# Ledger of designs, part 1: peptides against a protein of PDB entry 1IK9

Scores and structures below are computed, not measured.

Target 1, 211 residues: chain A of PDB entry 1IK9
Amino acid sequence: MERKISRIHLVSEPSITHFLQVSWEKTLESGFVITLTDGHSAWTGTVSESEISQEADDMAMEKGKYVGELRKALLSGAGPADVYTFNFSKESCYFFFEKNLKDVSFRLGSFNLEKVENPAEVIRELICYCLDTIAENQAKNEHLQKENERLLRDWNDVQGRFEKCVSAKEALETDLYKRFILVLNEKKTKIRSLHNKLLNAAQEREKDIKQ
Target 2, 207 residues: chain A of PDB entry 1IK9 as posed
Amino acid sequence: MERKISRIHLVSEPSITHFLQVSWEKTLESGFVITLTDGHSAWTGTVSESEISQEADDMAMEKGKYVGELRKALLSADVYTFNFSKESAYFFFEKNLKDVSFRLGSFNLEKVENPAEVIRELIAYALDTIAENQAKNEHLQKENERLLRDWNDVQGRFEKAVSAKEALETDLYKRFILVLNEKKTKIRSLHNKLLNAAQEREKDIKQ
Target 3, 195 residues: chain A of PDB entry 1IK9 as posed
Amino acid sequence: MERKISRIHLVSEPSITHFLQVSWEKTLESGFVITLTDGHSAWTGTVSESEISQEADDMAMEKGKYVGELRKALLSVYTFNFSKESAYFFFEKNLKDVSFRLGSFNLEKVENPAEVIRELIAYALDTIAENQAKNEHLQKENERLLRDWNDVQGRFEKAVSAKEALETDLYKRFILVLNEKKTKIRSLHNKLLNA
Positions, changes and structure headers below are counted from each chain's first letter, unless a header gives other numbers.
Peptide ipSAE is a variant of ipSAE made for these designs: the mean of its two directions, with the distance scale d0 fixed at 1.0 Angstrom where the peptide's residues are scored. Compare it only between designs on the same protein; published cut-offs may not carry over.
The geometry check fails a fold that doesn't show the stated peptide or that is severely misdrawn somewhere.

## One batch from the design tools (peptide; made by RFdiffusion4, then SolubleMPNN)

Design b2_p13_2_s4
Fold by OpenDDE base, seed 5:
Structure b2_p13_2_s4 (fold): chain B 211 residues (1-211), chain C 211 residues (1-211), chain A 13 residues (1-13)
Amino acid sequence: as target 1 above (211 residues)
Amino acid sequence: as target 1 above (211 residues)
Amino acid sequence: SEIEKFEKELEEL
C-alpha cells in the first residue's frame, strides 16, 4: 500500500491546518482511502474505482486526466498557488474540493467521510508512518552520501592515474627520441668516416698510377 | 532550535505508542523542552541546565556522561534492546525513566510535565514538523541522487580517457620502434656496403702492386 | 627492454 500525507486548509477552518492522508494500492485509479484529521478528530472515507470512474464521467473528463488531477489535488496538498480549495462539513461529513484556474473554478470531486471513533489511534498511526518515513529517508541519504564519497575517491584515483599516464606518454616519447638520435648520429658518423676512407684510397690509387 | 521525535512505550500503557518530542538549543546540556503525546492528550515540561546538573550530581555521574545517557534515552526512543523504560502518571504529570543493564536497573531522570490545554495544536505542529522533515530529507535525497549520477558519469568519462591514454602510449611506443628499426637498418646496410667497397679497393691495390 | 636489446644489436654491428 502506498501512502501520502499532505497539509490542507479548509475553507470553513482556514486557521487550522488539517492533514489529508491518502492510501492506495499501486495506482490511485484503483481507488483509495482518505483520512482527514485536525489533530483531535479524524474522518475516513473509502473511494472505489467505480466512484472515480463515475466522477470522471460526471465531469465529462477523460479518466486518466481526472486521476491526474486527483493526484495533484490530494497528494501534493495545497501548493503555493492555491489552485485547489478544500471544503469539509463536520456535520454532514461531506468533503469536496475545487480547482481554481484564472478564468474558471470548478468542483473536482466530492467524498462522504465517516467520523473515526478512536481518532487518537489514527493520529498515532499517522505519526508512526511519518517517523518511519523519516528514518527510511535518513538511511537512504546516509547510503547515498557514502556512495558519493566513494565515487569521488574513485574519480580522484583514476584522474590521478590518467594524469600520470599522460606524463608518462610524453616522457616515453621524449626518451625514445633522445636514445634514437644518439644511435643514429653514431651510425651517421661511421658512414661519413667510411666515405672519407674510400675517397682517400681512390686518391692514393690515382697517385700510384701517375711515375 | 533542534528537535527530535521518538516513539516510546510507557510501563502504565504498554499497548499505546506515545511520542516523545525533545527540543533544545544547540546542546541538550543547556536544557530542553519535552512534549509527550498519545495522539489525544499532550503534556509538556521544560528542563533547565540547572536541573540537568542537579540530576547528574544526585546520581553521582559526570555531567557529560549524564547528558550522553539523556541523549540516548530521550532522542533515540526505546531502542530494540529495551535498555530504557519510561513511566508517566497522567494524574501527577510525573515522567521518569530507567536504564536497564544486565546486573542493575537505575532511575536515570525524572521530570514534571504540565497537561496542554489545546493538545490538537501541539499534535498538528508535531505532524507539520514531521512533514517538513520528510520534504527536506526528500530534497536532500534527490540532490544526492543527482550528484551520484553526475559523479558516475564523470568517473566513466575519465576512465574511458585513461584507457585510451594507456592504449595510445602502447601504440606510440610500438610505432616509434618500428620507424626507428627501419631507419637504423638502412644505416646498417649502408655501413656494410661501404666496408665491402673498402675491402675490394684494398684487394685491387694489392694486385696492382704485385704487378 | 626491447630498446636495450636493439641498442646491443646495434653495437655488435
Scores: peptide ipSAE 0.022, ipTM 0.843, DockQ to the pose 0.156; fails the geometry check
Fold by OpenDDE base, seed 1:
Structure b2_p13_2_s4 (fold): chain B 211 residues (1-211), chain C 211 residues (1-211), chain A 13 residues (1-13)
Amino acid sequence: as target 1 above (211 residues)
Amino acid sequence: as target 1 above (211 residues)
Amino acid sequence: SEIEKFEKELEEL
């Protein structure tokens, strides 16, 4: 079961933050349980897949698009743009919400809720879920932080090895060329010496032929 | 202001999860505000630095050690080891907690609370703080995840460059030696050819003199 | 080292 709690403001009680809990199985399309609370009273309703389909049909909206709007309205909380207006009658237990566009506002959905007899239990469970979520998120953060520190160390180690490899390659190339030039110059000197000896021998023979 | 909410179980109501909120300025030693709620009623008290010092003195405990025990008791929640027992009288509004050691249990602290007239406001604010904390932790998690993915890419890139550098160093060494041997062998062949020419010229001169 | 081996092969050469 997936769960989302959001804060909402009701048109009827704009000064009192309400909390909207939605719980569902895998997908919101298959239905959900909605719980509303003001921190004193709570109201709950179950919305079936058939009711979601009926609301989509009544709106003449494609079901996937309608579920997409439900997800935005009910799970995002009221985004800072007041795109969704929430209404609830404590007398009728009728909850409805509207999508506000620039030129058009329309009712997106409506749910009949039931007043919870023991709201304290619902509120306690809601707070427990928030605290559990905080603890899980904190544990994930600590894990990711440790992993980040590990990856940074591993990066620095490989970077340092890479820089040493580059420097060692350049040093090796320079050393090999220096040694090669020395040996080549020695062999060139021997070649020059032998050529000079051959020239001298040829000149002496030409002198001996000329008595 | 720092804040921690924890779940506790009261000895008087072990079946009902209570929530203990502690808020403080920088350090718990300088005093704190405590709020207790059962999701229906709330109780609040302010604990001063002087009261913390007095409780430490009454316990004959060093203040830093006492504050360390307060931090464990009030901010960790009841750890799974039930090391801390919480008591609250709704009639007297007297909150106290005990540290349970294997052979000794002792009262660690006590606070006079006041019943909040509008517990719904306190509960709503508590839920708001939990939701804000969840959102902040989620944003931190998403940031750390992106950073982790970046560091992993950067590590793979440097690792791949390092492996290429190692292979390129070995290939360079091998290629330089091969080229060097070829040039040396050419120079050796020239030296051998020149030596043979010198020997032949010397043998011809020795024939001409004997003639 | 391979370099020392190569230098020795160069002297024998």
Scores: peptide ipSAE 0.022, ipTM 0.843, DockQ to the pose 0.174; fails the geometry check
Fold by OpenDDE base, seed 3:
Structure b2_p13_2_s4 (fold): chain B 211 residues (1-211), chain C 211 residues (1-211), chain A 13 residues (1-13)
Amino acid sequence: as target 1 above (211 residues)
Amino acid sequence: as target 1 above (211 residues)
Amino acid sequence: SEIEKFEKELEEL
């Protein structure tokens, strides 16, 4: 079961924050349970997949688009643009919400709720869910922080090895060229010495022929 | 202001989860406000720095150690070991808690609370704080996740550059040795050719002298 | 190495 709790303001009581809980299995389009509370009273209702499909058809809206609007209205609370207006009558237990566009407002959906006999139990369960969610999110934050610290160490270790490898490559090239120049210069000296011995032998032979 | 909400079980009502809110400025030892709720009623009390110091003195406990026990009792809820037992009388508004050790239980502290006239407002504010804390922790989780993904990319990039540098170093050494062997073999061939010319010149001179 | 072998063979020359 998935659940989202949002704060909303009712048009009839704009000074009193209400809480809208929506719970569903896997997808919102398969139906959901809606719970409204003011911290003293609670109201609940179940919306079926057939009711969601009927509301989409009555609006002449594609089901996936309609569910997308339900998700924005019911799971985000009043978004920062007050695009959704919430209405509830405590007498009729009728909850409805409107989408406000620039020049027109229209009813997006409506639900018949029932007053909960034991609102304190609903409120306690809602607070428990919030505390559980906080604990889970804190544990995830601590895990992600430790992973970040590990990845930063691993990055620094590989970076330091890479810099040493670059420096070692340049040092190797320089050392090999220096060694090669030494050996090559020794062989050039031996070649020059042998050429001088050949020139001297040719000059001595030319002297011996001239007697 | 710092705040912690915990779930607790009262000895008098062990089947009903209660919520313990503690709020303080900077440090718990400077005093705190305690709020208890069952989701229908709420009770609040203020504990001063002087009362905390007096309770530590009455227990013959060092203040920092006593505040450490308060922090475990009041901010963790019933830890997984039920080390702390909570008691509350709705008639007297007297809240007290005990630390349970293997063979002895002792009263750790007690507070006189007052019944809140508008418990719904306290409950709404408590739920608002939970929802704000969830939103903040979610934003932190999303940020840490993005940082983890960045650090993993950066690690993979440096690792791939390091592996290429290692392979390039080995390839450089092999290529330089091959080039050096080719040049040295050319000079070795020239030295051998010059030695053969010197031997031939010496043999010709020895023939000319015998003539 | 092959260089060290080559160096020795060139010293014997």
Scores: peptide ipSAE 0.020, ipTM 0.842, DockQ to the pose 0.123
Fold by OpenDDE base, seed 4:
Structure b2_p13_2_s4 (fold): chain B 211 residues (1-211), chain C 211 residues (1-211), chain A 13 residues (1-13)
Amino acid sequence: as target 1 above (211 residues)
Amino acid sequence: as target 1 above (211 residues)
Amino acid sequence: SEIEKFEKELEEL
């Protein structure tokens, strides 16, 4: 089961933050349980896959698109964009929500809720779920932090090896060229010396022929 | 202000999860606000630095050690280790907690709480804080995940550059030596040729003298 | 190494 809790404002009680809990199996399309609370009272309803399909049909909206709007309305929380307006009658237990566009508001859906007899249990369970989620997220954060620290160490190690490799390559090239030049210059000197000896020998022979 | 919410079990109501909220400024030592709720009723008290010091003195415990025990009792939540027992009288609003060691239980501290007139507000605010904490932790998780993915990419990039540098160093060494050998062998051949010419010139001169 | 051998063969020349 998946669950999302969001804070919402009801049009009837804009000063009192309400909490909207949605619980579902794998997909919201398969139906969901909705719970509304003000921290004192709670109301719950079950929305079937059939009701979701019927609401989509009544809206002349494709089911996947409708479910996408439900997901934004019910799971995203009322982000500061006021795109979704929530209405609830405590008397009728009728919950409905509207999508507000710039020039058009339209009803997105409506649900009959039931007042929970023991709201404290629902509230406690909701708080427990929040605390569990906090603990899980903290554990994930600590894990990711340790992994990031590992990756940073590994990066620094490879970077340091890379820089040493670059420097060693440049040093090798420089050293090899220096050695090459030294040896080559020695051989050039020897060639010049031998050439001069040949010239001298030829000059001496030309002197010996000239008696 | 810092805050921690924990689930606890009261000895008087072991079947009903209670929530213990502790709020403080920078350090628990400076005093704190404690709030207890069962999801229907709430009780709040303020614990001063003087009360913390007095409780430490009454226990003959060093203040830092006592604050360390308070932190474990009140902020760690009742971990499954049952090390801390919580007692609360709804009638007297007297809250006390004990540390349970294998053979010894002792009272760690006690506080007078006051019943909150509007528990729903305290509960809503508590749920809001939990939802805010969830959102913050989720944002941190997403950030750490993106950073992890970045660090992994950066590691792979440097690793690939390092491997290329190693291979390029080996290739450079091999190429430079091959070129060096070729040029040097050319010079060696020239030296040998010049030396043979000198020997031949000497032999010809020796023939000319014998003639 | 072939280098050292080569350097040595160079000195002998």
Scores: peptide ipSAE 0.019, ipTM 0.843, DockQ to the pose 0.140; fails the geometry check

## One batch from the design tools (peptide; made by RFdiffusion4, then SolubleMPNN)

Design b2_p14_7_s1
Fold by OpenDDE base, seed 1:
Structure b2_p14_7_s1 (fold): chain B 211 residues (1-211), chain C 211 residues (1-211), chain A 14 residues (1-14)
Amino acid sequence: as target 1 above (211 residues)
Amino acid sequence: as target 1 above (211 residues)
Amino acid sequence: EKKEFEKKIEELLK
């Protein structure tokens, strides 16, 4: 089961933050349980898949688009834009919400809720869920933080090894060239010495022929 | 201001989860506001630094150790060990808590609370704080996840560059040796050819002298 | 590493 709690403002009670809990199985399209509370009273209703389909049909909206709008309205909470307006009558227990566009407002959905007999239990359970979510999120946060610290250490280690490898490659190349030049110069000197000996021998032969 | 909400079980009402909110400025030692709720009623009290000091003195406990125990009792929630027992009388509004050791239980602290006139407002504010904390923690988790993914990419990049550097170093050494051997062999061949020419010239001179 | 390379060069120069 998935659950989302959002703070909402009711048109009838704009000074009192209400909380809208929506709970569902896998997808909101399959239906959901809605709970409204003001911290004193609570109201609950169940919305079936058939009711969602009927509301989509009544709106002449494609079901996937309609469910997408329901998800935005019911699960987003008070986004900074008053795009969704929530209405609830405590007398009739009728909950409805509207989407406000620039030039047109339209009813997105409506549900009959029932006043909960023991609102304190619903409120306690809601607070418990919030505290559980905080604990889970904190544990995940601590895990991710430790993993980031590990990854940073691992990055620094490989970076340091890489820099050493680059420097070692450059040093190796330089050393190899220096050694190669030394040996090549020794061989060149030997070749030059042998050429000079050949020239001297040829000059001595020319002297011996000239007696 | 720092705040912590914990679920607690009261000895008087063990079947009903209560919520203990503690709020303080910078350190718990400087005093705190305590709020207890059952989701219907709320009770609040202010504990001053002087009261904390007095309770520590009455216990003959060092203040830092006492504040450390207060922090564990009041901020930890229901740890799996019933090390801390919470008592509250709704009639007297007297809240006290005990530390249970294997062979000794002792009162750790006691506070007079006052019943809140409008508990719904306190409960709504408490739920708002929970929702804000969830949103903040979620945003932090999303940030840490993105950072984790970045660090992993950066690690993979430098690891791949390091492996290429190692391979390139080995290839460079091998290539330089092969080239060096080729040039060295050419020079050795030239030296051998020059020596043969010198030997032939010496043999011809010996023939001319015998002539 | 440097010493092994030195040895290989010396052997080749022999």
Scores: peptide ipSAE 0.020, ipTM 0.843, DockQ to the pose 0.184; fails the geometry check
Fold by OpenDDE base, seed 3:
Structure b2_p14_7_s1 (fold): chain B 211 residues (1-211), chain C 211 residues (1-211), chain A 14 residues (1-14)
Amino acid sequence: as target 1 above (211 residues)
Amino acid sequence: as target 1 above (211 residues)
Amino acid sequence: EKKEFEKKIEELLK
């Protein structure tokens, strides 16, 4: 089961923050339970998949688009942009909300809610859910932080090994070339010495022919 | 200002989860505001730094140790170990809590609370704080997740470069050896050829002398 | 590794 709690402002009570809880299974499209509270009273209603489909059809809106608008209105909280207006009558328990565009406002949805007999129980459960969510999110944050620290250490270790490998490659190349030059020079010296011996032998032979 | 909300169970009402809010500036030692609620009623009290010091002295406990015990009792929630027992009288508004050890139970602290006139306002503010904390923790989680993904990519990139560097170093060494052997063999062949020319010249000279 | 290289060079010099 998934749940989202948002703070909303009612047109009738703009000075009093209300809380809108929506609970659903897997997708909001499959239906949901809506709970409204002011911290003293609570009201709950159930919206079926068939009601969601019917409202989309009545609006001549594609169902996925309609559910997308419901998600923005009911789950995102009234974002700081007053794009959604919420209305509730405590007398009739009728909840409705409107989408406000620049030139057009229209009713997006409406629900009949029922007053909860024991609102304190609903409020306590809501607070419990918030505290559980905080604890879970804190544990996740601590885990992610420890992973970040590990990954940073691992990166630094590999980076340091890489830099050492680059330096070792350059040093190896330089050392091999130096050694090669030494050996090559020895062989060149031996070749020069042998050529000089051949020249001397030829000069001695020319002397021996001239007696 | 720092705040912690915990769920507690009262000895008098073990079936009803209560919420204990503690608010303080910088350190719990400087004093704090305590708020108790059952989701319908709320009670608040203020504890001064002098009262905390006096309770530590009355217990013959070092202040830092006493504050450490207060922190465990009031901020950690009653951990699953029933080490702390909470008591509250709605009639007297007297709140007290005990530390339960294997062989000894003792009163750790006590506070006089006052019933809040508008509990719905306190409850709404408490829910608002929970929702704000959830939002902040979610944003932090998303940030840490993005950093983890970045660090993992960066690690993979450096690891791949390191492996390529190792392979390139080995390949370089092998290539330089092969090239060295080729040039060395050319010089060795030239040396052998020059030695053979010297031997032939010596043999011809020996023929010319006998002739 | 360096010693094996030196040994190979020395063998090739021989």
Scores: peptide ipSAE 0.021, ipTM 0.843, DockQ to the pose 0.187; fails the geometry check
Fold by OpenDDE base, seed 5:
Structure b2_p14_7_s1 (fold): chain B 211 residues (1-211), chain C 211 residues (1-211), chain A 14 residues (1-14)
Amino acid sequence: as target 1 above (211 residues)
Amino acid sequence: as target 1 above (211 residues)
Amino acid sequence: EKKEFEKKIEELLK
């Protein structure tokens, strides 16, 4: 079961934060349980897949688009832009919400809720879920932090090795060339010396032939 | 202000999860506000630095050690090991807690709480704090996840460059040696050829002198 | 590494 709790403001009680819990199986399209609380009272209703389909049909809206709007309204909470307005009557237990566009407001959905007999239990379970979610998120955060620190160390180590490899490659090339030049120069000097000896020997022989 | 909310079980109501909120400035040692709720009623008390000091003195415990035990008891919740037992009388508003060791249980602290007139407001604020904490932790987790993915990419990139550098260094050394050997062999061949020509010229001259 | 290179050069000079 998936669950989302959001803060909402009711038009009837704008100064009192309410909490809207939605619970569903896999997809919101297959139906959901909605719970509203003010921290003292709670109200719950179940919305079936058939009711969602009927509401979409009544609106002449494609079901997937309608469910997409339900998800934004009921799971995101009141986004800062007053795009969704929530209404609830504690007397009739009638909950409805509207989408506000620039030039058009329309009712997106309506639900009959039932007053919970033991609201304290619903509130306690809701707080428990929040605390469990905090603990899970903290554990994930600590894990990600440790992994981040590990990855940073590993990156620094490889970077340092890479820089050393680059420097070592350049140093190797330079050293090899210097050594090769020295050896080649020795061989060139020996070749020049031997060539001069051959030229001298040839000149001496040419002098001996000329008596 | 720092805040921690924990689940506790009261000896008087072990089937009903209670929530213990502690709020403090910088250190628990300087005093704290304690709030208890069952999701219907709430009770609050303020514990001063002087009361903490007095309780430590009454226990003949070093203050830092005592505060350390308070932190474990009040901020960690009931750890699974029943190390801390919580007691509260709704009639007297007297809250006290014990540390249970293998052979010894002792009262760690006691507080007079006052019943909150509007518990719904305290509960709503507590839920708001939980939801804010969830949102903050989620944002941090998303940030850390993106950073980890970045660091992993950066590590793979540097690792791949490092491996290429190692291979290039080895290839460079091998290629330079091969080229150097070829050039040296040419020079050695030239030296040998010139030496043989010198030897032949000397032998011819020695024949001409014997002639 | 450097010593092995020097040895290889010396052997080649030989």
Scores: peptide ipSAE 0.021, ipTM 0.843, DockQ to the pose 0.186; fails the geometry check
Fold by OpenDDE base, seed 2:
Structure b2_p14_7_s1 (fold): chain B 211 residues (1-211), chain C 211 residues (1-211), chain A 14 residues (1-14)
Amino acid sequence: as target 1 above (211 residues)
Amino acid sequence: as target 1 above (211 residues)
Amino acid sequence: EKKEFEKKIEELLK
């Protein structure tokens, strides 16, 4: 089961932060349980897939789009934009929320909630879930941090090897050319020496013919 | 101000998870505020640096070691080890905790708490802090994940360049050798040709002398 | 590596 807790402000009690818990299985579309609390009292309601489908139909909204709006309203918390307004009557236990657009506000959904008999248990469980989520996220953060440190070390190692390879390539080229020049010069010297010997032999032969 | 919330079990109410909030400035040694809640009622106490010092002295424990034990007891939550036992009297508002070693249990500390008049406000603030911490940790996780993905791309890029450099070095060596062999063979052929010309000239001279 | 190169050059010079 997935769960999201969000802080909201009720139009009826704007000075008191409320918490909206939504719990669902796999997808919000399949239905969900909603819990509202002010830290003293709690109220819970269950919303079925059929109710979600009916509400989407009543709104003449495609179900996927409607569920997308529900997700934004109920799971985002009070995002910085006053895009969603929440209303709750403690007397009727009726919860409804509106989407506020520039010139149009419309009811996005409504739920009948039931007052929880033992709100402290619901609140404790909610806090436990928050603490568990913190611990899990901390463990994930520590893991990712260690992995980042590993990847950075591995990058530095390969970078250092790459730089050494570049330098070694340049050094190899330079060394091979130096060695090549030495050997070529030896062969050139030998060729010059042999040519001089041939010239001398030809000059001596021409002297012997001239007596 | 730093804060840690931990779940604890009281000896008096082992079936009801309690939450222990500790708030401090920079170091726990400088003093802290402790808040206990069961999700309905809350109790708060302030512990000064002087009280911590006095308690360390009364225990004949070095202050840093004592604060280290306080940190383990009060900030770790119920770690899996029953190393710390928590006691609270709602009647006296007296909170104390013990460290349980194999054969020795000792009182590690005690606090007089005051019942909070508006526990719902304390609970709401506690939940808000948990939600803020979750959001911060999620943002950090997303950042670290993106950084990991970046570092992995950078590693793959350098690794690919390194492999190309290695291959290019080997190819360079092979190419330079092939070119070198070609030029050397040309020079060797020229040397052999010149030697043969010298030998022929010497043989002709020897024929001319014998005639 | 350097020694193998030198050996190959020496063999080619022979």
Scores: peptide ipSAE 0.019, ipTM 0.843, DockQ to the pose 0.198; fails the geometry check

